# Peptides against a protein of PDB entry 3QIS: the designs that were tried, part 180

Target 1, 334 residues: chain A of PDB entry 3QIS
Amino acid sequence: PSLELSRREFVFENVKFRQLQKEKFQISNNGQVPCHFSFIPKLNDSQYCKPWLRAEPFEGYLEPNETVDISLDVYVSKDSVTILNSGEDKIEDILVLHLDRGKDYFLTISGNYLPSCFGTSLEALCRMKRPIREVPVTKLIDLEEDSFLEKEKSLLQMVPLDEGASERPLQVPKEIWLLVDHLFKYACHQEDLFQTPGMQEELQQIIDCLDTSIPETIPGSNHSVAEALLIFLEALPEPVICYELYQRCLDSAYDPRICRQVISQLPRCHRNVFRYLMAFLRELLKFSEYNSVNANMIATLFTSLLLRPPPNLMARQTPSDRQRAIQFLLGFLL

## One batch from the design tools (peptide; made by RFdiffusion4, then SolubleMPNN)

Design b2_p19_5_s3 (from b2_p19_5, 6 letters changed)
Fold by OpenDDE base, seed 1:
Structure b2_p19_5_s3 (fold): chain B 334 residues (1-334), chain A 19 residues (1-19)
Amino acid sequence: as target 1 above (334 residues)
Amino acid sequence: DEDREFLEELSKEVKEWLS
């Protein structure tokens, strides 16, 4: 069997978080026999492509002289955004198109990723005065490394940061402030806030706005701004409640005093963001007659975002653990 | 009141830091 490929090199320029890009190519059976094609893993890989890449179809049959279009879809989800922001991963891959009882065909994927404040650590964002797109990638790496060291120092209750000439970090990331301040000003009376989905185009505009500017006002509907906040919290490499405190939150879920003590042990930026979000959500709940928002709905929604199980425990989360997590958050909303 | 005041105070601090 043999195939002809219309293209073998693909370039995905300016790849962004949650923005789908597609490149298409054709494969044709120029042989005399039916053939089966599939994308196969490279040596030592478990998957035929990186998590941000997909081929559709990834397998199929071609009759003699048949042609099929294959779409290469690049989509950076929450699962890939952090490693792309840090430069640990890049928009580069090699696909192996295997022909059953035939030869392999290699496809080269390349491109560039544009960093996002989505999927960036709270610690790094608290140090970032400018939009992330104005920050050199080399500085983003340094900010993440420095942020890790500050987190460790804060957890160890070590000596106050030397009054050295480094600008004091923000209490909360400007991006979270922009989202929450907008919602606080304009969305407290919004009917079905956090229940009505945002518009995908508006979400992309909000993401691009936060990545590239410090706006006076966030573009889009209140629903889109609200969903952007949820997406932001979901995309955090470490949740607002650090993984280290997850089990302690569950264990304390029915003791509000212990819950507050657990939160006090968060790194400064995480603790500030948590307090800020809780203050906002309590304010939002005062307008429940207008926005139809209740504490149980908010707790259920935000618990999965703020209090994520560590990756090793995700597959083992019981309904009881989820209920404890919700109860933990309810103690801050009531 | 306390939550509103906190949100407003934090908003001032962030604005000052961004200025």
Scores: peptide ipSAE 0.659, ipTM 0.971, DockQ to the pose 0.863
Fold by OpenDDE base, seed 2:
Structure b2_p19_5_s3 (fold): chain B 334 residues (1-334), chain A 19 residues (1-19)
Amino acid sequence: as target 1 above (334 residues)
Amino acid sequence: DEDREFLEELSKEVKEWLS
């Protein structure tokens, strides 16, 4: 069996968080026998491609002189955004198109990624005065490393980190402030807030806006701004309630005094973001007659975002654990 | 309203820091 490929080199320019890009090519059976093709893992890889890449179709049959179009889809989800922001991973891959009882054909994937404030740590964002697209990639790496070290120091040392002669970090990331301040000003009376989905185009505009500017007003509907806040919280590499405190939150869920003590042990940035979100959500609940938002709905929605199980426990989360997590958050909303 | 005052005070501090 033999294949002819219309193209073997693919370039994905300006790849962004949650923005799908597609490149297409054709494969043709120039042999005299039917053939089966498939994308296969390289030696030592578990998958045929990186998590941000997909081939469609990834396998198939071709009759003699048959041609099929294959789409290469690049999509950066929450699962890839952090490692791409840090430059740990890049928009580069090699695909192996295998022909059964035939040859391997190599495809080269290349491109560039544009960093996002989505998937960046709270600690790094609290030190970032400018939009992330204005920050040199080298400085982003330094900010993440410094942020990790400060988080560790704050967890190990119950002593307030001496705010050394460095510029005082923001109490909360400017990106969270922009989203929440917008919602507080304009969305408290919005019917079905956090229940109605946003527009995908508006979500992309909001993400691009936060990555490239400090706007006076966020573009899009209140629903899109609300969903952008949820996406932001979901994309955080470390949730607002750090993984280290997850079990203690569940264990304290029915004691409001212990719940407050657990939150007091969060790193300063995480604690400030938590307090800020709870203040906003309590204000939003005062307008329940207008926005149809209730404490149980909000607690259920935000619990999955703010109080995530550690990766090693994700597969073991019981319905009881979820209910305790919701009850923990309810104690701050009521 | 303690929550409103907190949100407004934080908004001032962030604006001052971004200026």
Scores: peptide ipSAE 0.665, ipTM 0.971, DockQ to the pose 0.836
Fold by OpenDDE base, seed 4:
Structure b2_p19_5_s3 (fold): chain B 334 residues (1-334), chain A 19 residues (1-19)
Amino acid sequence: as target 1 above (334 residues)
Amino acid sequence: DEDREFLEELSKEVKEWLS
């Protein structure tokens, strides 16, 4: 069997978080026999492509003289955004299109990624006075490394080393402040806040706005701004409640005193963000008559974002663990 | 209102830091 490919080199320029890009090519069976094609893993890979890439279809049959269109889709989700922001991964891959009893065909994927404040650590963002697109990639790497070291020191209750000549970090990331301050000012009376989805175009405008500017006002509807906050919290590489404290939060869920002690052990930026979000959400709940928001809905929604199980425990989360996690957060909303 | 006062104070501090 043999194939003819219309294209073998693909360039994805200006790839952004949650923006789908597509490139298409054709494969044609120029042989005299039916062939099965599939994208296959390289020798040391478990998958045929990186997690931000997919082929559609990824396998199929071609009769003699048949042609099929294949779409190469690039989409940066929450699962890929952090490693792309740091430059640990890049918009580069090689796909192997295999023919059963035939030849391998190699496709080259290349491009560039534009960093986002989504998927960046709270610690790094607290040190970032300018929009992330104004920050050199080399400095982003340094900020993430320094942020990791500060997190570890805070968790270990190590005495802060001399706050030398480094600028004092923000109490909370400017991006979280922009979203929450907007919602606090303009959305407290918004009916069905956090229940009605935002508009996809508005969500993209909000993300681009936060990545490129410090606006006076966030663009889009209150629903889009609210959903952007949820997306931001979901995309954090480390959740607002650090993974190290997850089990202790569950164990303390019915003791409000112990819950507060557990939260007090968070890294400074995480603790500040948690306190800020809880203050905002309690304020929002005062307007429940207008916005139809209740504590159980908010606790259920935000628990999955703020109190995520560590990756190694995700598959083992019981209904009891979920209920404990919700109860933990309820103790801060009531 | 302690929560409102906290939100307003934090907003002031962030604005001052960004200025």
Scores: peptide ipSAE 0.673, ipTM 0.972, DockQ to the pose 0.839
Fold by OpenDDE base, seed 5:
Structure b2_p19_5_s3 (fold): chain B 334 residues (1-334), chain A 19 residues (1-19)
Amino acid sequence: as target 1 above (334 residues)
Amino acid sequence: DEDREFLEELSKEVKEWLS
């Protein structure tokens, strides 16, 4: 069997977090026999493509003289955003289109990624005075390395060495402050806050706004700003409650004194963000008659974002573990 | 209210740091 491909080289310019890009090409069976095609892994890979790439269809049959359109979809989710922000991964791949009993056809994928504050560590963002798109990639790498070292020192309760000429970090990331300060000022009386979804176009505008500027006001509805906060918390490489404390939070869920002691052991930036979010959410709950927000709804929603199981335990989370995690967070909302 | 005062104080600190 043989195929003719309309294109073999694909360039995805200015790839952004949560923004779908599509490139299409045609494959034609120019042979005299039916053929089966599939995208196959390279010799050292478990998957036929990187997590941010998909082919649709990824396999199929072609009769003689049949033509099919294939879509190459590039989408950076929460699962790929962190490694692309750090430059550990890039918008580059090679796809192998295999024919059963035929030849392999190679497709080249290239492009560039634009970094996002979404999927960047709390530690790095606390050191970042300018929007992430204004920060050189080399400096982003240095900020992540320094942030990892500061996290490790904080967990070990090592006394901060003398403040060398490095600027004092923010108490909380400016991006979290922008989102929460907006919601605190404008959304406390918003009916169905955190229950009504935002608009996808407004969410993209909010992400682009936070990545490129320090606005006086965030664009979009209160619902879109609220959902952007949820997306931000979900995209964090490490949750606001560090993975190392997950089990201790579950074990302490019914003892409010132990819960507070566990939170006191968080790295400084994580502890500040946790305290800031809890203060905001308690203020929001005072307006429950206007916004229809209650503590059980908020605890259920934010627990999955703030208190995530470690990746090795995700598949084993019991309904009891989830209820303990919710109870842990309720002890800070009531 | 302790939570409002905390949110307002943190907003001042962030604004001062960004200035």
Scores: peptide ipSAE 0.673, ipTM 0.972, DockQ to the pose 0.838

Design b2_p19_5_s4 (from b2_p19_5, 7 letters changed)
Fold by OpenDDE base, seed 5:
Structure b2_p19_5_s4 (fold): chain B 334 residues (1-334), chain A 19 residues (1-19)
Amino acid sequence: as target 1 above (334 residues)
Amino acid sequence: DEDREFLEKLREEMEEWLS
C-alpha cells in the first residue's frame, strides 16, 4: 500500500493557553489495495504525540482512490501549560503515520508558544510586577528556579538569606488580586455566582488581558471573571495548599485549631493567597440572599482547586478523603 | 468587618506596589 499526503510540515504560530488551533491535510490511497493507517509512537515514546497535540482521525481505512481529511489539533490545557511556560517543552513534534504492511510517513510539527500567567507558580508570579508577556523568557526561567529555592527554604523554615537587591515580592500575584478584587467590587450581589458558566470568548479575553496588561477593569461578565479565577487556581502547578500539607489537612479537618496551624506552615505567597481567598469567600457568603451562594457549595467547588491530592494519591482518593477535604475548607468559611 | 478591612487594605497595598 502507498499514500499521497497533501502536506507534511505544519507550523502553529502564537499558540496560547486554552486556544485551539487546527491544521488540516489530506491523505489519498494512490494504490490498488485497501490500506489501514495509524499514528504510532516513536521507539522511546508511549504516545504517538505530545499531550498538547491530537490527530483526528488518528487511525482508519482507505479504499483505493479514497481521500480522508486529517485534523491536527493543538490545544494547551492545564496539563501542558506549566512545561510550555518554563520552556521545558516546546511546540515541536514528529508524527509517524504508519501504513499496515507499508511505509512510515513523517510529519513535522513546529511553532511558538506565548507564555501565560495561568500555569505559572504562585512564587514566580509574586516576583512579577509586570505582565508575563513583558518578561523575557530567560528571566522567567530564573524566576522559576529562584521560586523553587524559596519554596524549599520556606518549607525547611530557613530564614531567607539577605541575598542581594532582589525586588521585594508581592503579597499575592497581581493576577489573583485583579480577579478577586473585581469580584469583591462588582459580583457580591451577582445571582448564581460560581454556578453559572462564563462565556468562552470572554474567558479568552480575560486570559489575554492578564497575560499582557494590568487593567483598571477586567473585561467580561462577573460569571466569566469568576470562572477565570477557577481556571487560574486549577492551572497552578502547585495548588494554593501545597501537596506536602495535603494529608495533614485531611487529618486535622475536624479540629479548627490544628487546621489553622497547618495553614501557618504554608510558604508565604501560598499562605497569603489562601487568607485572601478565604476573606473574599466569607464576604461573598454575607450576600447569600442575593447571590444564592452557600458555604457547602463554595467548599465543594474550591476543595478540588485549593486542596488537590498529590499526583501519586489522585487515583486512591476515597469519598472519606473528599469529605475531610471539604470539612477542612468549611472550617475557614464558617 | 475584619474581612472587608483586610480586602480593602490589600487593595491599597497592591495599588501602591503596581503604581
Scores: peptide ipSAE 0.697, ipTM 0.973, DockQ to the pose 0.799
Fold by OpenDDE base, seed 2:
Order: sequence, then structure tokens, then C-alpha cells
Structure b2_p19_5_s4 (fold): chain B 334 residues (1-334), chain A 19 residues (1-19)
Amino acid sequence: as target 1 above (334 residues)
Amino acid sequence: DEDREFLEKLREEMEEWLS
């Protein structure tokens, strides 16, 4: 069997978080026998492609002289955004199109990724007074490494060494402030806030706006701004409540005094973001007659974002653990 | 209102720091 491919080289320029890009090519059976094709893993890979790439269809049959269109879809989710922001991964891959009892055909995927404040650590963002797209990638790496070291020092109660001339970090990331302050100004009376989905085009505009500017006003509907806050919190490499405190939050869920003590042990940035979000959400709950928002809905929604199980425990989360996590957050909303 | 005053104060601080 043999195939003819219309194209073998694909370039995905300016790949962004949550922005789908598609490239198409044709494969044709130029042989005299039916053939089965499939994308196969390279040597030492478990998957035929990186997590941000997909082929559709990834397998199929072709009769003699049959042609099929294959779509190569590039999509950076929350699962790939952090490693692309740090430059640990890149928009580069090689696909192996295998023909049963035939040859392998190699496809080259290349491109560039544009960094996002989505999927960047709270600590790194607190050190960024400028939009992330204005920050050199080399400096982003340094900011993440330094932020990790500050988080560890804060958890260990190590006295900050001399405040050398390092610019004082923000109390909260400017991106969280922009989102929450917009919602506080304009969305407290918005019916079904956090229940109605935003528009995908508006979400992309909000992401691009936060990545490239410090706007006076965030573009889009209140629903899109609210969903952008949820996406931001979901995309954090570490949740607002650090993974190290997860079990202690569950164990303390019915003791409001112990809950406050657990939160007091968060790194400064995480603790400030938590306090800020709780103040905003309590203020939003005062307008429940207008926005149809209640404490149980908010606690249920935000618990999955703020109090995530550590990756090693995700597959083992019980309904009881989820209820304790909700109860923990309710103690700050009431 | 303690939460409103906190949110307004944080705005003033963030506007000063980003100016």
C-alpha cells in the first residue's frame, strides 16, 4: 500500500491559550489495494501527539483512489498552558502516519506560543507590574523560579532575607484585581452571574486584554468577565489554597476557627487572593435578590477552583471530601 | 461595610501601584 499526502509541514503561528487553530491536509490512496492508516506514537512516547495537538480522523480506511481530509487541531487547555508559558514545552511535534503493512509518513508541526497570565503562578503574577506579553520569556522563567523560592520561604516561616532593591510585589495579581474589581463595580446586580456562560469571542478578548494591557475597563459582558475569572482560577498551576493545605482544610471544615488558622498559613500572595475573593463573594451575596446568587451555589462552584485535591488524590476524591471542601468555603461566605 | 471598604481600599492601593 502507498499514500500521497498534500502537505507534510504545518506551522501554527501565534498560538494562544484557549484559541483553537486548525490546519487541513489530504491523504490519497495511490495504490491498488485498500489500506488502513493510523497516527502512531514515536519511540518512547505514549501518545501519537503532544497534549495540545489532535488529528481528526486519527485512523481510517482508504479504498484505491479514495481521498480523506485530516484536520490537525492545536488547542492549549489548562493542562498545557503552564508548561508552554515557562517554555518547558513548545509548539513543535512530529506525527507518524503509519500505513498498515506499508511505510511511515512523517509530518512536521511547528509554530510559536504567546505567553498568558492564565496558567501563570500567583507569586509570579504578583511580581509582574506590566502585562505578561511585555515581559521577556527569560524574565518569566526567572520570576517563576524566584516565586517558587519565596513561596517555600513563606511556608517555612523563614524571615525574608534583606529586602534588597527588589521591587515590592503586588498584594494580589493585577489580572485578578482587574477581573474582580470589574465584577464588583458592574456585576453585583447581574442576574444569574456565574451561572450563565460567557461568549467564546468575548472570553478570548478578555484573555488577550489581560495578557497585553492594563485596561480601565474589561471588554465583554458581565457573564464573560465572570467566566474569565473562573477560567483564570482553574488554569492556576497551583490553586489559591495550596495543595499542601488541602487535607487540613477538609479536616477543619466544621470548625471555623481552625479554618481561619489554616488560611493564615497560606503564602502571602495566596492568602491575599483568598481574602480578596471572599470579600468580593460576600459583597456579591448581599445582592442575592438581584443576581439570584446564594452561598451554597457560590461555595459549590468556587470550591472546585480554590480547593483542588492534589494531583495524586484527584482520582480518589469522595463525595464526603467534596462536601467537606464545600463546608470549608461556606464558613468564609456566611 | 467592612468588605466594601476592603475592596475600595484595595482598588486605591492597586491604582497607585500600577500608575
Scores: peptide ipSAE 0.701, ipTM 0.974, DockQ to the pose 0.824
Fold by OpenDDE base, seed 1:
Structure b2_p19_5_s4 (fold): chain B 334 residues (1-334), chain A 19 residues (1-19)
Amino acid sequence: as target 1 above (334 residues)
Amino acid sequence: DEDREFLEKLREEMEEWLS
């Protein structure tokens, strides 16, 4: 069996968080026998492609002289955004299109990724007074490394933040401030806030706006701005409540005094973001007559974003653990 | 009031730091 491929080299320029890109090519059976094709893992890989790439179809049969269109889809989700922002991963891959009892055909994937404030740590973002797209990639790596070291120092209570030597970090990331302050100004009376989905086009505009500028006003509907806040919180490499405190939050869920003590142990940036979000959400709840928002809905929604199980415990989360996590957050909303 | 005052104060501080 043999195949003819219309293209073997694919370039995905300016890949962005949550922006789908597609490249298509044709494969044709130029042989005299039916053939089965499949994308196969390279040696030592578990998957035929990186998590941000997909082929559709990834397998199939071709009769003699049959042609099929294959789509190569590049999509950076929350699962790939952090490693692409750090430069640990890149928009580069090699796909192996295997023909049963035939040859392997290699496809080269290349391109560039544009860094996002989505999927960047709270610690790094608190050090960024400029939009992330203005920050050199080398400096992003240094900021993430320094942020990790400062987080560890803060958790260990070892060194008072030397207020004198480095530019004073922002109290909260400018990106989360822009989102929350917009919602506080314009969305407190918005019916079905956090219940109605945003528009995908508006979400992309909001993400691009936050990555490239410090706007006076965020573009899009209040629903799109609200969903962008949820996406931002979901994309954080570490949740607003650090993984180290997860179990203590569950254990304290029915003691409001212990809950406050647990939150006081968060790193400064995480603690500030938590306090800011709780203040905003309590203010939003005062307008429940207008916005149809209630504490149980908000606690249920934000608990999965703010208080995530650590990766080693995700598969073990019980309905009881989820209810405790919700109860923990309710103690700050009521 | 306390939460509103906190949100407004944080705005003033963020506007000053980003100026």
Scores: peptide ipSAE 0.689, ipTM 0.973, DockQ to the pose 0.851
Fold by OpenDDE base, seed 4:
Formats: sequence, structure tokens, C-alpha cells
Structure b2_p19_5_s4 (fold): chain B 334 residues (1-334), chain A 19 residues (1-19)
Amino acid sequence: as target 1 above (334 residues)
Amino acid sequence: DEDREFLEKLREEMEEWLS
């Protein structure tokens, strides 16, 4: 069997977080026999492509003289955004299109990624006084490495980091402040806040706005701004409550004094963000008669974002662990 | 209101640091 491919080189320019890009090509069976095609893993790879890439269809049958369109879809989710922001991964891959009892055909994927404040660490963002798109990519790598070392020192030593000769970090990331301060100003009376979904176009506009500017006002509806905050918290490489404290939060969930002691052990940036979010959410709950928001709904929603199980424990989370996690957050909302 | 006062104070501090 043999195939003809209309294209073998694909370039994805200006790839952004949550923005789908598509390129298409055709494969044709120019042989006299039916053939089965599939995308196959390279040697030592578990998958036929990187997590931000998909082929559709990824397998199929072609009769003699049949042609099929294949879509190559590039989509940066929360699972790929951090490694692309750090430059650990890039918009580059090689796909192997295998033909059963035939040849392998190689496809080259290339392009560029535009960094986002979504999927960047809280510690790195606290060191950025300018929009992330104004920061050189080389400096983003340094900021993530430095931020990891600062987090680890804060957790292990319980010593205040010497406010040494480096520029003083922000108390909270400007992106979180912009989102939360907008919601505090304009959304406290918004009916069904955090229950009504935002508009996808407005969400993309908010993400692009936070990546490129420090706006006086965030564009879009209060629902889109609220969902952008949820997306931001979900995309964090390290959740607001660090993975190292997860089990201690569950174990303390019914003792409010121990809960506060556990939170006091968070790195400075994480602790400030947690306190800021809890203050905002308690203020929002004072307007429950107007916004229809209640503590149980908020605790249930924010638990999955703020108090995530470590990756090694995700598959083992029990209904009891989830209830303890909700109870932990409720102790800060009531 | 301790939470409102905290949110307003943090705004003032963030506006000063970003100016």
C-alpha cells in the first residue's frame, strides 16, 4: 500500500492558551489495495503526539482512490500551558503516519507560543509588575526557577525570606487583583455569579487583556470575569493551597484553629492570595439576597480549584476526602 | 467591616505599586 499526502509541514503561528488552531491536509490511497492508516508513537513515546496536539481522524481505512481530510488541532489546555510558558516544551512535534504493511510518513509540526499569566506560578507573577507579554521569555524562565526555590525555602525553613536587594514582590499577582477587584466593585449584586457561564469570546478577550496590559477596567460581563478567575485558579501549576499541605488541610478540616495554623504555613504569596480570595468571597456572601450565592455552593466550587489533591493522589480521592476539603473551606467562609 | 477594609486597603497598595 502507498499514500499521497497533500502537505507534510505545518506551522502554527502565535499559539495562545485556550485558543484552538486548525490546519488540514489530505491523504489519498494511490494504490490498488485498501489500506489502514494510523498515527503511531515514536520510539520511547507513549502517545502519537504532544498533549497540545490532536489529529482527527487519527486512524482509518482508505479504499483504492479514496481521499480523507485530516485536521491537525493545536489547543493549549491547563495541562500544557505551564510547560509552554516556561519554554520546557515548544510548539514543535513530529507525527508518524503509519500505513499497515506499508511505509511511515513523517509530518513536521512547528510554530511559536505566546506566554500567558494563566498557568504561571503565583510566585513568578508576584515578581511581574508588567504584563507577561512585555517580559522576555528568558526572564520568565529565571522567574519560575527563582520562584520555585523561594517556595521550597519558605515551606522548609519557616523563616521570612530576607527582603534582599531584589525588587519587592507584589502582595498578590496583579492579574488576580484585577479580576477580584473588578468583581468586588461591579459584581457583588450580580445574580447567579459563578453559576452562569461566561461568553467564550469575552473569556479570550479577558485572557489577552491580562497577558498584554494593565487595564483600568476588565472587558466583558461580570459572568465572564468570574469564569476567568476560575480558569486562572484552575490553570495554576501549584494550587493556592500548596500540594504539600493538602493532607494536613483534610486532617484539620473540623478544627478551625488547626486550619488557620495550616494556612499560616503557606508561602507568603500563596497565603496572601488565599486571604484575599477568602475576604472577597465572604464579602460576596453578604450580598446573598441579591446574587443568590451561598457558602455551600462557593465552598464546593472553590474546593476543586484551591485545594487540589497532589497528582499522585488524584486517582485515590474518596467522597470523604472531598467532603473534608469542602469543610476546610467552609471554615473560612462562615 | 474588616473584609471590605482589607479589600480597599489592598487596592490602594496595589494601585501605588503599579503606578
Scores: peptide ipSAE 0.700, ipTM 0.974, DockQ to the pose 0.826

